Peptides against a protein of PDB entry 3S8F. Designs and how they scored, part 7

Target 1, 157 residues: chain A of PDB entry 3S8F
Amino acid sequence: VLTLFVAVPSLMTAFTVAASLEFAGRLRGGRGLFGWIRALPWDNPAFVAPVLGLLGFIPGGAGGIVNASFTLDYVVHNTAWVPGHFHLQVASLVTLTAMGSLYWLLPNLTGKPISDAQRRLGLAVVWLWFLGMMIMAVGLHWAGLLNVPRRAYIAQV
Target 2, 166 residues: chain B of PDB entry 3S8F
Amino acid sequence: DEHKAHKAILAYEKGWLAFSLAMLFVFIALIAYTLATHTAGVIPAGKLERVDPTTVRQEGPWADPAQAVVQTGPNQYTVYVLAFAFGYQPNPIEVPQGAEIVFKITSPDVIHGFHVEGTNINVEVLPGEVSTVRYTFKRPGEYRIICNQYCGLGHQNMFGTIVVKE

## One batch from the design tools (peptide; made by RFdiffusion4, then SolubleMPNN)

Design b2_p22_6_s4
Fold by OpenDDE base, seed 2:
Structure b2_p22_6_s4 (fold): chain B 157 residues (1-157), chain C 166 residues (1-166), chain A 22 residues (1-22)
Amino acid sequence: as target 1 above (157 residues)
Amino acid sequence: as target 2 above (166 residues)
Amino acid sequence: VDALLALAEALRAAGEQAAREA
């Protein structure tokens, strides 16, 4: 009950954001079921970063449901699963959102637009960060299921 | 037209809400599947039990490590374990292979972890509470106990051993 | 859904196997 109490509004909110993205993509000329995705401004790190954060948040949110389940938490609690969850929620969503915010905010605060080189580097940073976080998160969740403990420097498995 | 745009976005929201609900059910189904298929387990063996952490070292079943392993039946044992800064007692814990072991674990100081490698025994140990887990060791040998809850400067070196005898 | 269930089963089985071999 408690898990669903949190999960339902969260999912509704998350996919409302997705709805906004669809609308924005269609306004930008995207058509069809998925054409709106291609129409989104993937050349802007200020856009790409938080979107990738949201993508990382999806499995993280699912993990949140697991962690909030008494029975399943018994399996994963204080294992590498937990930091895996955190890396999706904090190091992906929060961090990438912050990065995206900076790519928008700093040019406005300084009055200096970012160069094309800076834009391209920003895209590279964001994508590489996301990729790294996904690899780490998958590894940590996997290790957690293998009963690798959290907050321990060694493990038998 | 703002009105048309508003209606359009609502249509998309309806679709995505439906998808959201579908995904919710997928997650619930995955949870249910995991619960239904997961067969390996440590079983909680007792109700919520309290103990005074200030006296647990001096009196009661945790006071003497030499008396920590108690045979409660032909193939059943209760082991009274203290997790403390920075170790476990008794250490080693000696139990027979194939016996049903009820671990009664508490702490005299701060919160610790009790994670037994090679098993799915993994509980937090709170001062003032007794953690109870039931497990049967199928293989003889040594099983390391790891603290997986930060408990101070010596946390990383806080280990114990369970020796399972043939 | 089937793919997700299959993944869940694979992960579960891997975890249990690791526990048995540890």
Scores: peptide ipSAE 0.007, ipTM 0.714, DockQ to the pose 0.020
Fold by OpenDDE base, seed 5:
Structure b2_p22_6_s4 (fold): chain B 157 residues (1-157), chain C 166 residues (1-166), chain A 22 residues (1-22)
Amino acid sequence: as target 1 above (157 residues)
Amino acid sequence: as target 2 above (166 residues)
Amino acid sequence: VDALLALAEALRAAGEQAAREA
């Protein structure tokens, strides 16, 4: 009950953020149904990181609803599914948001802008992190559906 | 002008609301699909049953592993299982093929897991509570019991076996 | 429910196809 209740405002927030991104993209010259996405500042790791975190959070949030379902939780509870879920939530969204915040915060705290090399490195780090997290998350969710147990080093599959 | 800007914003919001609604249905559909394909033989929750973990080893149906398997009817058995640090009793659990088995599982010490490979049996075992699981083994052979809840230094080696006899 | 299941299966199939083409 609590999870489902929290899911509602979370979804509202998610779509509000999406709407804001669309508006921003269109203000930056993006046109069409998807052209606004390309117009967003993908060259800024402070932007890319939290956005990728949000993208990872979508399936994680859906998984949260699954985990909160009595009948579906029976299938996934204490399987590799659960680690897959919270890695999307914590190691993807929270971590990427923290990383993105760092790319904004440090320059402002030190008064020194990041170099182009640092910016490029930041982009590489964020994208590689996201890719790795997605691979791991997909694998864990898949393994969970195959009844691979959580907190065990062995499995039938 | 302000009116045009407002109208444009509303149009985008309306679009995203529509998308939101569509995605809601997609998620519901995916949940339904998962339920239909992966939840065969869902075990319903039983009544809350309590036991004293401090005496469960000395008295009651869990006290004697040799008496743990009780025939309750034609082709029906109840198995009283203890999950403890670090193993299960009885071990092995011997049951006949095709019989309806009711597992009554509890713990005398800490929280454990009871995950039977090759089955949909997967429950947490709490001291002071009795977990009830019903299952019918269709295939003879050995089924490994895995503890999937961290219970101490020996957790990783905590295994049991169910032997299903033809 | 049947319609939802059909939709879910269609989405699954589409995803699988996309994965094969990737």
Scores: peptide ipSAE 0.000, ipTM 0.715, DockQ to the pose 0.028
Fold by OpenDDE base, seed 1:
Structure b2_p22_6_s4 (fold): chain B 157 residues (1-157), chain C 166 residues (1-166), chain A 22 residues (1-22)
Amino acid sequence: as target 1 above (157 residues)
Amino acid sequence: as target 2 above (166 residues)
Amino acid sequence: VDALLALAEALRAAGEQAAREA
């Protein structure tokens, strides 16, 4: 139980970011319980990428609690569950944040805004990346629960 | 104006923090529920047992693979297993069906894995430490042992077999 | 989210069926 308190700072940070997103969405005219989400700049890949990363980080973080729990770790340790976890953390949040950062950084460094075509392509890239990562992560977690071992080319199922 | 904005931000933060705390308790509750409903599958950690990895091959219960399976009581056995680069000994491990088997697993060299397919046996094996796992095979047949911890160039080929006899 | 969950369930079901047939 004490180990689970390690998650508190991360949760606080994550939900502070969520609070900022809600505030920003409401400032942009969003109303109601979910209207603020629609009001966020979903047409900007520099915004969409890190937000999708955050969304992937949520189940990954929950998995982190599982992995850090002694009793539950016995079930998932050294199974496909573990790669599923860190792909959500690294290949989702970190990678998508990096991608989003590039969409912001490159225009600033070059002094040239991205074209509309580049913007649309960027949106497609980050959404497809996110979708692929979610499919893979779900598959790996599922396989892990079926006792598929990590670091092996063979499995029972 | 700035003060009003600050208050608004704080209100949202408080709401989301409350949500975060609630989710934390949900996670704790789920863990508690899982433990309460699945007690039969919980294997508690035992006493840490230490061995000298430099001598484990020469002396002691792991030294002779032919003596690795020890009957300790009626329908009870202890199996002393070495995980090494790159295999297991004894190999195969022969045990009777329905017997309570205590595996005592250690390594003379590097960290290995001990994953037995078709079972919930899945432990890391550290040199200098003894991993203890208790299991009863209900079905006869062959169970493959898989190393699921990277241990060197031959890791991918490191397998063993448990043969459960009727 | 609902679409992803539905997809996940479909993949699970398909995988389980494949495992039974293997």
Scores: peptide ipSAE 0.012, ipTM 0.754, DockQ to the pose 0.020
Fold by OpenDDE base, seed 4:
Structure b2_p22_6_s4 (fold): chain B 157 residues (1-157), chain C 166 residues (1-166), chain A 22 residues (1-22)
Amino acid sequence: as target 1 above (157 residues)
Amino acid sequence: as target 2 above (166 residues)
Amino acid sequence: VDALLALAEALRAAGEQAAREA
């Protein structure tokens, strides 16, 4: 029971970050309920990467609640569901955040800004990575619900 | 103007915190719904039963695979299963269709998995602990047991079979 | 409850169809 209540501070943290994004978007001229989203710097891979990571982290966080639930974990434990969960957490959020950090860090360390071509390539890489991770994650979670075992090369399904 | 920025952020935080609380209730509701609809498939944790993994092969109910299936009542059986590197004992496990089967599963060596295809039986097997699972096979046939916990070099080949007889 | 079940079924069906088309 106490473990499930960890969802509270986690959600608070997540939506505090969202609040910061809204503030940033509004500072950039975004108006209305959703206009601030468009005003965010979607042309910068250093921004897009970690944001996409956060988006992937949302279903991962929901899965965390499931995995931490004693009763629900019985359904998903040691199935393909579990790797689906941590691929969202690690391969999306952590990896994309690292990628985004590099897009910021390297130009600053070298003193050379990235070219427009490099920027576009970076955006393509980040979006394609995110897409691939979402496909894989959905597949793994789906397979897990179908009782495909973890750490096995065969399944009845 | 740190104060101004703080005030602005606070305004957005209030809205998002409200949303976060709403989402919390959504998740709680989803958990409650899942429990309400899937309780029949949930096996609650029972009393922890322990066994000495160093002697489990030599003495006790797991020592003789020929005595592993014990009738405990009318249409009720207890099956004492060992998961070891790299297989299961007994193998095959033979049980009657429609009988209530209580699996008592333990390991003499390392942690293994006990995943029975076509069923909701999926437990970890820890040396020194006895995993208890109750199940009734409705359909006759063969059910494959898969180890879904990495247990060493032969993990990928660790399989067993449950044969359900009419 | 019905809405949740419908959503679950829709998601399942969509996933299955996507798998068939892949």
Scores: peptide ipSAE 0.000, ipTM 0.735, DockQ to the pose 0.023

## One batch from the design tools (peptide; made by RFdiffusion4, then SolubleMPNN; from b2_p28_1, 13 letters changed)

Design b2_p28_1_s3
Fold by OpenDDE base, seed 1:
Structure b2_p28_1_s3 (fold): chain B 157 residues (1-157), chain C 166 residues (1-166), chain A 28 residues (1-28)
Amino acid sequence: as target 1 above (157 residues)
Amino acid sequence: as target 2 above (166 residues)
Amino acid sequence: ALAEALAAIAAALAAALLEYARTMEEIF
């Protein structure tokens, strides 16, 4: 039961990250309740990728509470729900963060800035990746709730 | 400005801390509620049954598939099921409609799954442990058992059948 | 009782967030 105590530092961290983004946006000239969001560097894939990962991580984290509950896990365990959770946590947050890291790291390591074409391509890649992950995750969670088994090529539904 | 900001941030942090703790207790309460109201078919950890996977095929209630279905009372049965690489026994499992069935499932070899389509029966089967699931089939017919835990090269083809008789 | 406590904490959180937001607007 105490495993759910992980929710405490996790929630605190989540909103601290959000606060950090607000500071960054306001330092860049953003004002108002939501204007600071617009001021964030949405033209930089190194920024966009991990932020999209964080957005996917939110519902994934909520699902983590379900998976960590032995009573609720009885419903979702070894169903398509589980890979749905994984794709939000790993394939979204971790993968997008890795992608974003590369967009920052490679120019710095090579000493060469990315071209505008490369930047635009990078933005397209991370947005499409995020969209695909969200669609797949929703589908997998839905299938899991319909009792579609994990690790099976056949299902009643 | 720094003093004012510090006070605001402190309030913010206290708020989120309190919220986080409150949500923790909400989650605990929900778990307790679900446990209290939905315990049918779920065996508490304190009642965990153990078996020797090396002898379960030779002696005991799982040894003879012809004796796997045991009537324990009026309209009550216990079914001793083995999940193995790669299938289930008995196969088919024959039970009457409307009877309360207690499945006692174990494995002689590796971890398997026991997922019965059309039902909420979905448990992992561990060698050396007995999984217990209680269920009443309301509809007659055939129910497919699916292994949803990877158990080897034949995992994807590991199926069984429960036949519910009128 | 739990619902009431949750509601109270939620209200306190909202107030804290508003104060934070207002302060941020003043600083920047």
Scores: peptide ipSAE 0.251, ipTM 0.783, DockQ to the pose 0.323
Fold by OpenDDE base, seed 3:
Structure b2_p28_1_s3 (fold): chain B 157 residues (1-157), chain C 166 residues (1-166), chain A 28 residues (1-28)
Amino acid sequence: as target 1 above (157 residues)
Amino acid sequence: as target 2 above (166 residues)
Amino acid sequence: ALAEALAAIAAALAAALLEYARTMEEIF
């Protein structure tokens, strides 16, 4: 079985992205073990959105390994756990990356920079989206562990 | 300096590769630990068993719901369950409390789910394949069967009942 | 044997990470 070997390239990619962020932060003057994080452009929704997506993707990726484990799949398969995983992978990383890409792309396409008000609004949207998504994801994973079925409108618990 | 830059890039890659491998081992260890410590309630599965979905309704142990519950020994029963669009048969499934029940579940049409509330019974049912789950109901009462795999327009209403009698 | 293998892996990983950290400190 080579299924878990697929996790190797995925982990390599994930941590390489993190390393790229470290490099960028250090280029921006950040120093020390964590100082590079603060140096990143957290005032730009085009940056914040995909980074928050990545943060949500971390537990989702760990869950991916669980879901790919046929023995552990017995516990989580077709429960609310699976939608919880999906919301971390698709509704967090993919969606937030799309949101962030728009904050970069639209100004470039129109030739007009976003206003400060638009920037602040964008930051609010992205952070609120992330917060709500994390709450929902935790709830879904918890429900899944309590054997709440997916694709059903009723449950015992 | 070009040489220094190349050396730096190599160190960068080695570091993160090492970290990735370390995390992989951590995840594998956690999985192994979970499997070693949380094995209670696992439903034993038998060998792969096939059946012809086109004839399962007409002949064989699934054909007559009145003959679906078969006593195979003292406090041992086999229940031949059909999951179909959109329900289960027999319905209700009546079994005695404390008996070891082997469910043999298959489908004549499409993929369905067999999720029994209040239990850890949760399997997909594939046409042409027999799903086998073993369970002992310790408490009498009614247990609802839920289809947790989309199977068509009536999916949301596809329910069954297991009645456990004293 | 298992303990030795684990120790060897840990040592190799630690060495690589230390090299990474050192290099990052040299660059920045």
Scores: peptide ipSAE 0.136, ipTM 0.757, DockQ to the pose 0.196
Fold by OpenDDE base, seed 2:
Structure b2_p28_1_s3 (fold): chain B 157 residues (1-157), chain C 166 residues (1-166), chain A 28 residues (1-28)
Amino acid sequence: as target 1 above (157 residues)
Amino acid sequence: as target 2 above (166 residues)
Amino acid sequence: ALAEALAAIAAALAAALLEYARTMEEIF
């Protein structure tokens, strides 16, 4: 009951953020069901990083509901599933949001814009980070569902 | 202008709220699917049971590893297991194939894990609390017990064995 | 039953999203 009670406002918050992105994209001239996505500033690492974090947070949030479900927790608890969940929540959302915030904050604090080279490097970093995190997270969740234990160097599979 | 803005905002919010609710149901359905495909195996037995971790090694059913396996019925056993730094007792745990086994697991020191390979037995073991798991081994052989809760310097080498005999 | 439910949800989502998209196009 508590899990579902918290899940609803959490999901609403998540999609409200998505709604804000849609609003921004449409204000930037994006049209259609997905055209607003393309209109977003994908050339700015300060934007891309948090958005990728949000994308990672979606499966992580779903996993949070699973982990908070006592019946399903019996299946996933202390398996590789849990690290997979954590890496999506912490190493993706939190970390990428911090990266994005830094990319915004430092130029504003110094009063100096980032160079084009720095911008491109930043984009490469956050995209590669996201890719690596998704690969690892998928692997960990998969292993967890196969009952691979957490905090053990050996597994039954 | 204000009326148009309000109408736009309302339509926008309604759309995203509807999507949010729909996704909630999708997640619930996926959870239900996962649950439906993972229903068999370990059955929690009994209710919460407490013990004194400071005396569990000296008195009670966990005190003597030689007496840890107790036959409670024609094809039913209770096994009193200690998870400690750094191992399990008894070790090995010997049980017959096809028997209903009730594991009563506790710890005299710190939190440990009790993960039995080849099964869905996977519980944390807390000092002062008894973890109860019911399981029937259908296949004879050796099943390794793994500690999946970090418990100190020897955690990585903390293993036990369940031997299921025909 | 679960598959049917998922299909129904997917269909409802698609319909709702299309309607939403049309609404948004009218707004912007």
Scores: peptide ipSAE 0.157, ipTM 0.723, DockQ to the pose 0.460
Fold by OpenDDE base, seed 4:
Structure b2_p28_1_s3 (fold): chain B 157 residues (1-157), chain C 166 residues (1-166), chain A 28 residues (1-28)
Amino acid sequence: as target 1 above (157 residues)
Amino acid sequence: as target 2 above (166 residues)
Amino acid sequence: ALAEALAAIAAALAAALLEYARTMEEIF
């Protein structure tokens, strides 16, 4: 039960991050209820990657509450559901944040900006990664609900 | 404007805090509800039984797989199961159809899984602890037990069978 | 009852977010 208190700071953090994005978008000239989103630097893989990670983190976080509950965990524990959760949290948020960090850090460390081709490739990598992770995560969660066991090569279904 | 922005953000942070707290209570309520209404076969943590994994093979109800199935009442059985590297005992587990089966599962060595296909039986088995699961098999046949917790080199081959007899 | 409560919370959140957005429009 106490672990559910994590929801409090997590949602506060989510709001703060969202507010920061809105602030940035509005500083870049975006206006209206959603116009600030379009104003964000979607042409920069260093920006896109962690943002996509955050998007994947939302359903993953919701799943974390499920996994942490005694009764609900009984349904999903050690099924493919759990890897699905991990791939949203680790392979999406953490990994994409790391990718984004590299796209910022390496040019800064080397003093050499990335070429336009590298930028486009980076965007492709990040978006394809996100897409693949979402497909896999949905599949794993679905399989988990179908009682496909984790860490097994055989399943009931 | 900066001051206004600060006040607005602060106010809505408080709003989100309130929302977060509200959702916390919702989740707690949901957990409480599911616990209260959907506890069939699930033993709460407060009823955990302890056992010595170093002696469980030598003495006690798990020591003899031939005596692992104990009738405790009319159409009611307790089955003492060991999950070990790398298998289950007894194997097969033979139980009658329609009987209420209480599985008492423990491990003499490392953590294992006890996942019975075709059922909602899915528990981790820890050395020193007894996992208790209650289930009634409505259909006769064979049910495969799968280890879904990595337990070593033979993990992928660790299977058991429950035979439900009509 | 739970569904209604969740709906009410969602509605309240939506209203708050709209108000927030309006306020932000006034600032920028």
Scores: peptide ipSAE 0.138, ipTM 0.745, DockQ to the pose 0.658

